# Designs tried in a protein design run: peptides against a protein of PDB entry 2AZE. Part 175

Target 1, 148 residues: chain A of PDB entry 2AZE
Amino acid sequence: AQECQNLEVERQRRLERIKQKQSQLQELILQQIAFKNLVQRNRHAEQQASRPPPPNSVIHLPFIIVNTSKKTVIDCSISNDKFEYLFNFDNTFEIHDDIEVLKRMGMACGLESGSCSAEDLKMARSLVPKALEPYVTEMAQGTVGGVF
Target 2, 101 residues: chain B of PDB entry 2AZE
Amino acid sequence: GRLEGLTQDLRQLQESEQQLDHLMNICTTQLRLLSEDTDSQRLAYVTCQDLRSIADPAEQMVMVIKAPPETQLQAVDSSENFQISLKSKQGPIDVFLCPEE

## One batch from the design tools (peptide; made by RFdiffusion4, then SolubleMPNN)

Design b1_p25_4_s3 (from b1_p25_4, 9 letters changed)
Fold by OpenDDE base, seed 2:
Structure b1_p25_4_s3 (fold): chain B 148 residues (1-148), chain C 101 residues (1-101), chain A 25 residues (1-25)
Amino acid sequence: as target 1 above (148 residues)
Amino acid sequence: as target 2 above (101 residues)
Amino acid sequence: MISSTQSFLATLKAGLFSEFDVTWL
């Protein structure tokens, strides 16, 4: 009947919404873990050092990086107020956001790819509230969404 | 029947979504707390050494961009054009090179 | 999330990290 058709449409809509929320939650969890892990790393490093690193030697979040071959020629034009930039390259380049950098640094404990050692998983769990621990475990096992 | 099955599915999905929303609220709360913690913000940094570990400046030039929210970034990477444009609405954009060790 | 050599338009969103609304070209 028409009612069944309407409910089926609604069912699909809800399933898709849940899928989107799952992806968002996973990313939020990774951000939390990566951020806290980064902070802990730096705190420990500064404690072991006689002083904090020089201010101009660190890059605070948020940031973006662009990398290209050292042989790539780059032309740059900048507005007077520095509100506008234009870069022209003679070859390919890569763009990475800060969270990707942190992931590649291992700050997300390999959770982003489900490649966690037992120690990595332990660390990841320790960096989230208890309510999120089961989800972290599911992410590590690649079983997220199994309840559906 | 079909109707009964669908209604049951929707009820279950509603419960699942509520659980998901709860977890998301917890997570967003934690991130907000981090954003409000001065000490965490002070320690939320990477070094040039970190960047070298993912893109070796011996072979790759690494450019760092710090831009305010609402900044538009356009990247074109094609056979005929390799371009990045940045346009900020709120303030100046900082761009600098990661120095080679 | 940006990690690409592809062409796109992106608008930076406010947050702890650099997050973008991306439109692929």
Scores: peptide ipSAE 0.491, ipTM 0.917, DockQ to the pose 0.664
Fold by OpenDDE base, seed 3:
Structure b1_p25_4_s3 (fold): chain B 148 residues (1-148), chain C 101 residues (1-101), chain A 25 residues (1-25)
Amino acid sequence: as target 1 above (148 residues)
Amino acid sequence: as target 2 above (101 residues)
Amino acid sequence: MISSTQSFLATLKAGLFSEFDVTWL
């Protein structure tokens, strides 16, 4: 009947929305873990060095990274007020946001790929509120995706 | 019957979504607290060494972009065109290179 | 997430991390 058909459409709509929210939640968790882990690392490093790093030697969040071969020729045009930049490359380039950089640094404990050691998982759990720990565990096991 | 089954499914999905929303709220709250913590912001940095670990300047040039919110970034990466355009609305954009050493 | 493997237009959003609203070209 038409009524059942309407409900089935709504069911699919809700399932898709839930799937999207699951993805968003996972990313938020990774951001939290990566950020806290980074801060923790740097705090420890500064304590060991008994001083902060030189101001111009560090890059604070947020930032964007662009990398390309050293052989790539880059033409750069900059407006006088530095509000506008134009880069022309003669070869391919890569763009990475800061969270991707942190993930590659291991700040997300490998949770983003489900490649967590026991110690990685322990660290990840320690960096989130208790309510999120079960979800972190599921992410590490690759069991996220079902309806709960 | 089928109708009853679908109705029950929708109720269950509603509960599931509410649980997700709850967890997301917890997470966003934590992120907000981090954004408001001065000490955390001071310590939220990477080094050039960190960047070299993901893209070795021996082989790759690494460019860092610091741009204010609402900055538009257009990237074209095709066989014939390789371009990045940045347009800020709120302030100047800072671009610098990470040294090889 | 931003991927340079495709052409895109993005607008940077405020936040802890660099977050973009992306339109793929």
Scores: peptide ipSAE 0.489, ipTM 0.917, DockQ to the pose 0.692
Fold by OpenDDE base, seed 5:
Structure b1_p25_4_s3 (fold): chain B 148 residues (1-148), chain C 101 residues (1-101), chain A 25 residues (1-25)
Amino acid sequence: as target 1 above (148 residues)
Amino acid sequence: as target 2 above (101 residues)
Amino acid sequence: MISSTQSFLATLKAGLFSEFDVTWL
């Protein structure tokens, strides 16, 4: 009797662990797709321009973005060695990491929201190893974890 | 029986997790390879135009932060305080504004 | 990961992207 209860607890534990791993895998896949897609975009653009962009005109990964209304007053304090920054805003702000920026740029092909067109899905599949293609398809269909 | 059913479930879950682990290993390997590829790193950038598409500088001020690993970022968003604190351990932090034009 | 205005403490991790270990406040 207690054996069954113990196994049920273990079952739930494993299910939760799998769920966590699924979430992590999905994010890793999105990162891979977004990164490769970004690189491809820029490679193509540079080829067409026959030169790379000026060094100070681009922002390389990794980076963080903070945005707020241009009307927001910002007080900034910086240590002499630039090891410490303190920003005080008089209104709300937003923080976005680089992967979020790439997602909004469409670099993840809409896979992050499961809103892939056929063309988007084709692109997404082309940017991952073959072994990951089925999972990409599942993500697009919203059927991830259906086997569990 | 109940015990047999649970045992079977656990076996299936074990197999599923092994498959997940395999896929994750593939994915993490790919990401590591990307991090080690010089050409990929050179091309891993966004433009100011890209950022404007995310937050239009005509309406929003866009600040870019480049910080080394182990940097601590504390954000406070309350009715009383709107604050961002950055503390680096490994080196200087670079902060700049994305120009409107 | 940190695309919100929620109060938090985050430590930047090494990697391709700006990944964080986050502690919610």
Scores: peptide ipSAE 0.493, ipTM 0.918, DockQ to the pose 0.666
Fold by OpenDDE base, seed 1:
Structure b1_p25_4_s3 (fold): chain B 148 residues (1-148), chain C 101 residues (1-101), chain A 25 residues (1-25)
Amino acid sequence: as target 1 above (148 residues)
Amino acid sequence: as target 2 above (101 residues)
Amino acid sequence: MISSTQSFLATLKAGLFSEFDVTWL
């Protein structure tokens, strides 16, 4: 009885760990797809333009963005060495990291929300190693779960 | 019996976790390769147009933050306080606005 | 990982993307 109880505890621990790893893997896959898709887009764009964009016109990864109403008053204090910033707003703001921006740009092909067309899924599959393709398919169908 | 069933379940879970670990290793390897590819790093950027597609600067101000690792970001968004604090340990922080046009 | 209007404290990690160790307030 005690042995079975111990094994049941271990079983639950493993199930939870697997669940966590599934979430981590999905995010890693989305990062890979989004990154490669972004690079591919920009490569194509630069080829069409036959030149790279001006250095000050692009924002390289990694980055964070903050957005707020244009009517929001912002007071900013900066240390002399620029190691410290303090922003005070008179209204609400939003913070987004770069991967969220890429997702909203469609760089993850809608895979993050299971909103993939056949073309989106084809693109997503093409941006991962062969071994990851089945998992990408499962993500698109929203059927990821349980055990392999 | 019950013990045999649990033992078998654990073996199956172990196999499943090993498969997950394998896939994660493949994925992290790909990400490392991307980080080591100079051309990919050069092309890993967004434009102000991209940001405008998410938050229209005609109505929203968009601020970009470039900070080194280990930078601390504190955000307070309440009815009484709206504040962002940044503190870096490894170097200067770069903050700039995305133009409206 | 971060798309929020909530109050929080975060530390930026090294990586391809801006990844944070977040403590929600």
Scores: peptide ipSAE 0.488, ipTM 0.919, DockQ to the pose 0.667

Design b1_p25_4_s4 (from b1_p25_4, 12 letters changed)
Fold by OpenDDE base, seed 1:
Structure b1_p25_4_s4 (fold): chain B 148 residues (1-148), chain C 101 residues (1-101), chain A 25 residues (1-25)
Amino acid sequence: as target 1 above (148 residues)
Amino acid sequence: as target 2 above (101 residues)
Amino acid sequence: MISSSESFLSTIKAGLFSEFDITYL
């Protein structure tokens, strides 16, 4: 019947929306874990050093990075007000955002790749509210995808 | 019947989505709290050493870009050159290099 | 990771983390 067809369309729409929200939630969780873990690391490091790092030695979030071979020739043009930049490279380059950097640093505890040791998982769980712990566990096991 | 089954499925999906929304709200709240915490913001940094662990300047140069929100970034791959263009409307863009050592 | 092998236009969004809104060319 037409009613059943309409409901089936709605069902599929909801399934797709849930899938999208699952992906968004996972990324939000990773961001939270990575951020808190970074802060915790730096807090500990500063405590051990008994002082903060020099201001020009650190890069605060947010940022992006560009890397290329040190042999790559780069020409740069900058506007007077520094509102515009133009870089020309003679070879390939890579661009990374800050969250990717943090993930590669291990700040997300390997949760992003399902490569969590027991210790990594314990750390990840400790950096989220209690309500999110079950989902973190599911992420670590790679079992996210089912309907609640 | 078929209609009842679909109706039940939709109710279950609704409950699942509501739970997801709840968890997402918790996450966004936590992130907002972090953004409002001065000490956390002060400690939210990486070092050039961290970046070297990702792309060692002994092999790769690492350029850092800090730009205002809504800055436009364009990257182009052509037969003649590789190009990155940055255009900000809200303020100056800061670009610097991480040293090799 | 984004390589120069892919041409794109993006708007940098700056919150707690940077985010790319990428349109490939």
Scores: peptide ipSAE 0.321, ipTM 0.903, DockQ to the pose 0.900
Fold by OpenDDE base, seed 5:
Structure b1_p25_4_s4 (fold): chain B 148 residues (1-148), chain C 101 residues (1-101), chain A 25 residues (1-25)
Amino acid sequence: as target 1 above (148 residues)
Amino acid sequence: as target 2 above (101 residues)
Amino acid sequence: MISSSESFLSTIKAGLFSEFDITYL
């Protein structure tokens, strides 16, 4: 009886670990898709323009975005060496990392919400190695979580 | 029996985790390769238009933070305090304001 | 607490926007 209980505990532990790894893999896949899609978009755009954008006209990854109402008062302090910043807001703000920005831009093809169109899914699959395509399909279908 | 069933489950889970680890390794490797590819890095950018699609500067103030690796960001968003603290150990932090126009 | 290093990409400097006006300490 105790032996079975121990094995059940181990089983649950492994299941939880797998679940965590699945979540990590999904995020990694989304990052890969989003990044490759962004690069592809920009490559095409530059080809169409026959030149790269001015170096100070774009923001390269990585970056963080902070946004708040234009009515929000912000008090900013910075160290002389710019190693430390302190921002005080009088109202709520939002922070978004670059990956989230890319997702909102549609760079992850809607895979992040499992709401891919057929074309979105096709694009998503094309942006990952062959070995990851089945997982992308599962993500799109919302069937991730099964036993491999 | 119960013991046999559990033992079988553990074996199956082990195989599943190994497969998962393999996929993760593939994905992680791809990401590293992308981060090391100079052309990809050159093309890994967003525009002002992209940022406006996330938060319209007509209504929202948008700041862009460029920070060295290992920069710590602490945020407090409560009824009494709204603050962001940035601390870098590897170099200066750059903070930009997204223009409305 | 989070780190800007959560991004999988290497740091690339950009200069798109005007630097935010702040008080230096």
Scores: peptide ipSAE 0.020, ipTM 0.859, DockQ to the pose 0.054
Fold by OpenDDE base, seed 3:
Structure b1_p25_4_s4 (fold): chain B 148 residues (1-148), chain C 101 residues (1-101), chain A 25 residues (1-25)
Amino acid sequence: as target 1 above (148 residues)
Amino acid sequence: as target 2 above (101 residues)
Amino acid sequence: MISSSESFLSTIKAGLFSEFDITYL
């Protein structure tokens, strides 16, 4: 009885770990797709443009975004060496990391929300190694989460 | 019996996890290769137009933060306090606003 | 997405993308 109990505990532990890794893998796949898609987009844009974007007009990864109402009053204190910043807002704000920005831009092809058209799915598959294509398909169908 | 069933389940779960680890290794390898590719890094950027597409400056102010690794970010929300604190130990923090136009 | 309603302390980690280690307050 005790042996069975111990094995059941271990079983639950492993199931939870697998679930966590599945989530991590999905995020890694989305990161790969989003990054490659972004690079591809920009490469194409620069090829078509007569001139590359001005250096100060682009924001290179990595970065984070803070947004708040245009009406929000922000007080900012900055240390002399710019090592420390303090922002005080009079209203709520949102913080987004760069990958979330890319997802909202559609760089992950809508795969993150299951809103993936046939063309989006084709693009997503083209941006990952062959071994990951089945998982991308499962993500698009919402059928991930099972045990292999 | 139950013992045999549990033992079999654990073996199957181990195999499944190993397969999962393999896929993760493939993915992390790809990400590493991207991080090492200078051309990819050069092209890994967004524009202010991109940011406007997700947070319209007509309604929202968008602030961009570029901070060194290990920068501490603290955010608080209370009825009387909305605050973000950034503390870097490895270099200066760059903050700039995305213009409306 | 993190709103101000989610008070937290985090450390920014570098990589291809920004990563947060979040400790909620």
Scores: peptide ipSAE 0.319, ipTM 0.902, DockQ to the pose 0.865
Fold by OpenDDE base, seed 2:
Structure b1_p25_4_s4 (fold): chain B 148 residues (1-148), chain C 101 residues (1-101), chain A 25 residues (1-25)
Amino acid sequence: as target 1 above (148 residues)
Amino acid sequence: as target 2 above (101 residues)
Amino acid sequence: MISSSESFLSTIKAGLFSEFDITYL
């Protein structure tokens, strides 16, 4: 009885660990897809334009975005070495990570929401190694979370 | 019996976790390869048009933060406090403004 | 709290937009 209880505790521990790793893997896959898709988009665009974009018109990864109303007053304190910044706003703001931006751009093919078309899924599968394709399919179906 | 059943379940979970670890290793390797590919890095950018889809500069100011890895960002967004704190460990932080047009 | 390490790229590139003109405290 006690041995069984110990094993049940271990079972639960392992299930939780697997769940955490599944979440991590899904995010890594989304990052890979989003990045490769972004690169493909830009490569195609530059080829069609026969020139790169103006240098001051693009933001290279990695980056963080902060947005707020144009009416918001922002005060900033910066250390001499620029290692520390302190921003004070008089109103609310939003923060977006680069991957969030890419997801909203559709670079992850809607896979992050489990809402992708057949073409989106085809694209997503094409942007990952063969071994990851089944997992991408499961993500698209929203069936990830089951135990292997 | 129950003990044998639980033991078998744990073995199966171990195998599942090993498969998961394998997939994670594959994915991590791919990301490293991308980070080391010069051409990919050159093309890894978003445009002003992309950012406008997130926050229209006509109504919102868009600030871009470029910081070294492991830079800490603390944000407070309450009724009385609206603050962002950045602390870098590896180098200077750069802040840029996304143009409206 | 978030960290820039959550960005999946380690390469640090200079920003290409104009430097933000901020009000110092």
Scores: peptide ipSAE 0.077, ipTM 0.867, DockQ to the pose 0.057

Design b1_p25_5_s1 (from b1_p25_5, 14 letters changed)
Fold by OpenDDE base, seed 5:
Structure b1_p25_5_s1 (fold): chain B 148 residues (1-148), chain C 101 residues (1-101), chain A 25 residues (1-25)
Amino acid sequence: as target 1 above (148 residues)
Amino acid sequence: as target 2 above (101 residues)
Amino acid sequence: DVKKKLEEQMKRIERQRELDKLVEE
């Protein structure tokens, strides 16, 4: 019946929207964990050293990185006001945002790939509000969206 | 019947979506709090050592780009063209090179 | 300085290129 068809369309629409929101939420959780974990690491390190690191030895968020072979020739054009850059490479390059860097550093506790140990999971849970802990657990178990 | 089943599904999905919205709001709030906390921002950094652990400068040249929010980035990586274009409207862009050692 | 600012180096190169163009004109 047409009525059932209409409801099925709506059901599918909602399912897709929920799926998108789940993905967004997972990313937000990972960002939160990564940031807080990074801050915690650095705070502890500075306490142990009894001083902050030299200003020119650290890179504050946000940032992106570009890496390429040391043999790659790079041509760079820069505007006078430094508002515009153009890089030309003679070979392939990679771009990574700061979140990806933090994930690769393990700041997200391996939660992003579902490869977190019990200790990693404990850390991850400790870095989010209680309301988010169940979702973190689901992420670690790979059971997010199981009810859908 | 099918109609009743679909109606029930829609109600359940609505509740699930509302819960997700709530959780997302919590997350965004936490991230905003982090961004507004001066001490947290001071400690929100990586080192060249961290970057070396991700991309070894012995093998790779690593550039760091710090650009204002909403900076436009366009990248082409193909056999015919390898290019990165950056355009900022909110301020200057800084580019750094991480040393090997 | 642990970090080197590639921007400054590239900018110098770019400026030199522009100067060279002006001389050629």
Scores: peptide ipSAE 0.017, ipTM 0.848, DockQ to the pose 0.019
Fold by OpenDDE base, seed 2:
Structure b1_p25_5_s1 (fold): chain B 148 residues (1-148), chain C 101 residues (1-101), chain A 25 residues (1-25)
Amino acid sequence: as target 1 above (148 residues)
Amino acid sequence: as target 2 above (101 residues)
Amino acid sequence: DVKKKLEEQMKRIERQRELDKLVEE
């Protein structure tokens, strides 16, 4: 009886750990797809333009985005060596990391929401190793959560 | 019996976790390869136009932060305080605005 | 040059704020 109870506790622990790893894997896959898709897009664009974009016109990963109303008053304090920044806003702001930006750009092919068109799914699959393709399919269908 | 069933379940879960670990390793390897590829890193960029598409600078100010690894970011967004604090230990932080078209 | 350094722009904004205050006075 006690042994069974112990095993049940362990079972639950493992299930939770698996769930966490599934989430992590999904995020990693999304990052991979988004990144490769971005690179592909830019490569094609540069080929068409027959030149790279001006250096000051692009933002290389990694980066963080902060957005707020243009009416928001921002006070900024910067250390002499630029190692420290302090921003004070008089209104709400939003922070987005580069991955989120890529997702919003559609670089993850809508896989992040589990709403992929056939074309999006095809693209997503093409951007991952063969071993990950089944998982991409599951993500697109929203069927991730099953135990392998 | 019950014990045997639970034992079997645990074995199955172990196998599932091992499979996940394997897939994660594959994915991590791919990301590492991308990070090590100079051409990929050169092409790993967004444009101000991209940023405009997700946050229109006509209505929103878009600030870009380029910070070294391990930079500490603290943000408070409440009715009483709206603040972002950045602290780097590995180098200077670069901050710039994305202009409107 | 698309990128504009925040430090420079913030200085401009601050200067403008000061000017606006003078006008309001």
Scores: peptide ipSAE 0.018, ipTM 0.848, DockQ to the pose 0.016
Fold by OpenDDE base, seed 4:
Structure b1_p25_5_s1 (fold): chain B 148 residues (1-148), chain C 101 residues (1-101), chain A 25 residues (1-25)
Amino acid sequence: as target 1 above (148 residues)
Amino acid sequence: as target 2 above (101 residues)
Amino acid sequence: DVKKKLEEQMKRIERQRELDKLVEE
């Protein structure tokens, strides 16, 4: 009885750990897909334009964005060395990291929400190593989380 | 029996975890390769148009922050306090706005 | 030239807001 109890505890612990790793893996996959897709998009765009964009017209990763109403008053305090910033707003704001921006741009092919068209899924699969393709498929189907 | 069932479950879970670890290793390796590829990094950018597509500057101000690694970010968004604090340890932080035009 | 320093742009935005208020009045 005690042995079974111990094993049950261990089982639960492993299940939780697996769940955490699944989430981490999914995020890594999304990051990879989004990044590669972005690179491909830009490569194609530059080829079509026959030149790279002006340096000051693009924002290289990594970055974060903060958006707020145009009516929001922002007070900014900056240290002399620019190591420290303090922003005070009189209204709500939103913060998005670069990965979230890429997701919202569709760079993750809708895989993040399991809303992939057949074409999106094909693209997503093409942007990962073969070993990851089955997992991408599972993500698209929303079937991730089962015991392998 | 119950013991046998649990033992089998644990073995299966172990195999699943090992598979996940392997897949994660593949992913991290791929990401490292991307980070080491100069051409990929050169092409790893978004435009202000991209940002406008997700946060329309006609209605909202879009501020871009480029900070060195390990920069601390603290944000408070409540009815009583709306604040963002940034503190870098490795270098200056660059902040700029995405123009409307 | 898309990238604009925050300080400069904030000043411009503030000025524009003031102008907009004047026009609306």
Scores: peptide ipSAE 0.017, ipTM 0.849, DockQ to the pose 0.017
Fold by OpenDDE base, seed 3:
Structure b1_p25_5_s1 (fold): chain B 148 residues (1-148), chain C 101 residues (1-101), chain A 25 residues (1-25)
Amino acid sequence: as target 1 above (148 residues)
Amino acid sequence: as target 2 above (101 residues)
Amino acid sequence: DVKKKLEEQMKRIERQRELDKLVEE
């Protein structure tokens, strides 16, 4: 009886850990897809333009963006060495990392929302190693979560 | 019995976790390869047009923050205080505005 | 030059010298 109880506790612990790892894996897959898709897009665009974009016209990863209403008043304090910044807003703001930006750009093919078209899914699969394709399919179907 | 069932479940869960670890290693390896590839890094960029597509500067001001690794970011967003604090330990922080046009 | 430095604009608005002291500590 006690042994069974101990094993039940361990079972639950492992299930929770697996759940966490599944979430982490999904994020890693999305990052990979988004990054590769971005690189592919830009490569194609530069080929069409027959030149790279001007240096000051692009934002290289990594980055963070902050957006707020155009009417928001922002006060900024910056240290002399630029090691510290303090921004004060008079209204709400949003912060997004580069990965989220890529997702919103569609670079993850809508896989993050489980709303991939057939074409999006095809693209997503093409941007990951073969071993990850089944998992990408499960993500698109919203069936991730089961034990495999 | 119950004991046998639990033992079997634990074995299956162990195998599942090992499979997840393997897949995660594959992903991590791919990301490392991308980070080490000079051409990929050169092409790893977005444009202001991209940012406008997700947050139109006509309605939203968009600032970009490029900070060294391990930079501390603290954000407070409440009715009484709206603040972002950045503190770098490895170098200067670059902040610039995405133009409306 | 598509990007514009926010730093220059923000410096004109507000700058707290206390931050400099904190960095030096």
Scores: peptide ipSAE 0.020, ipTM 0.853, DockQ to the pose 0.028; fails the geometry check

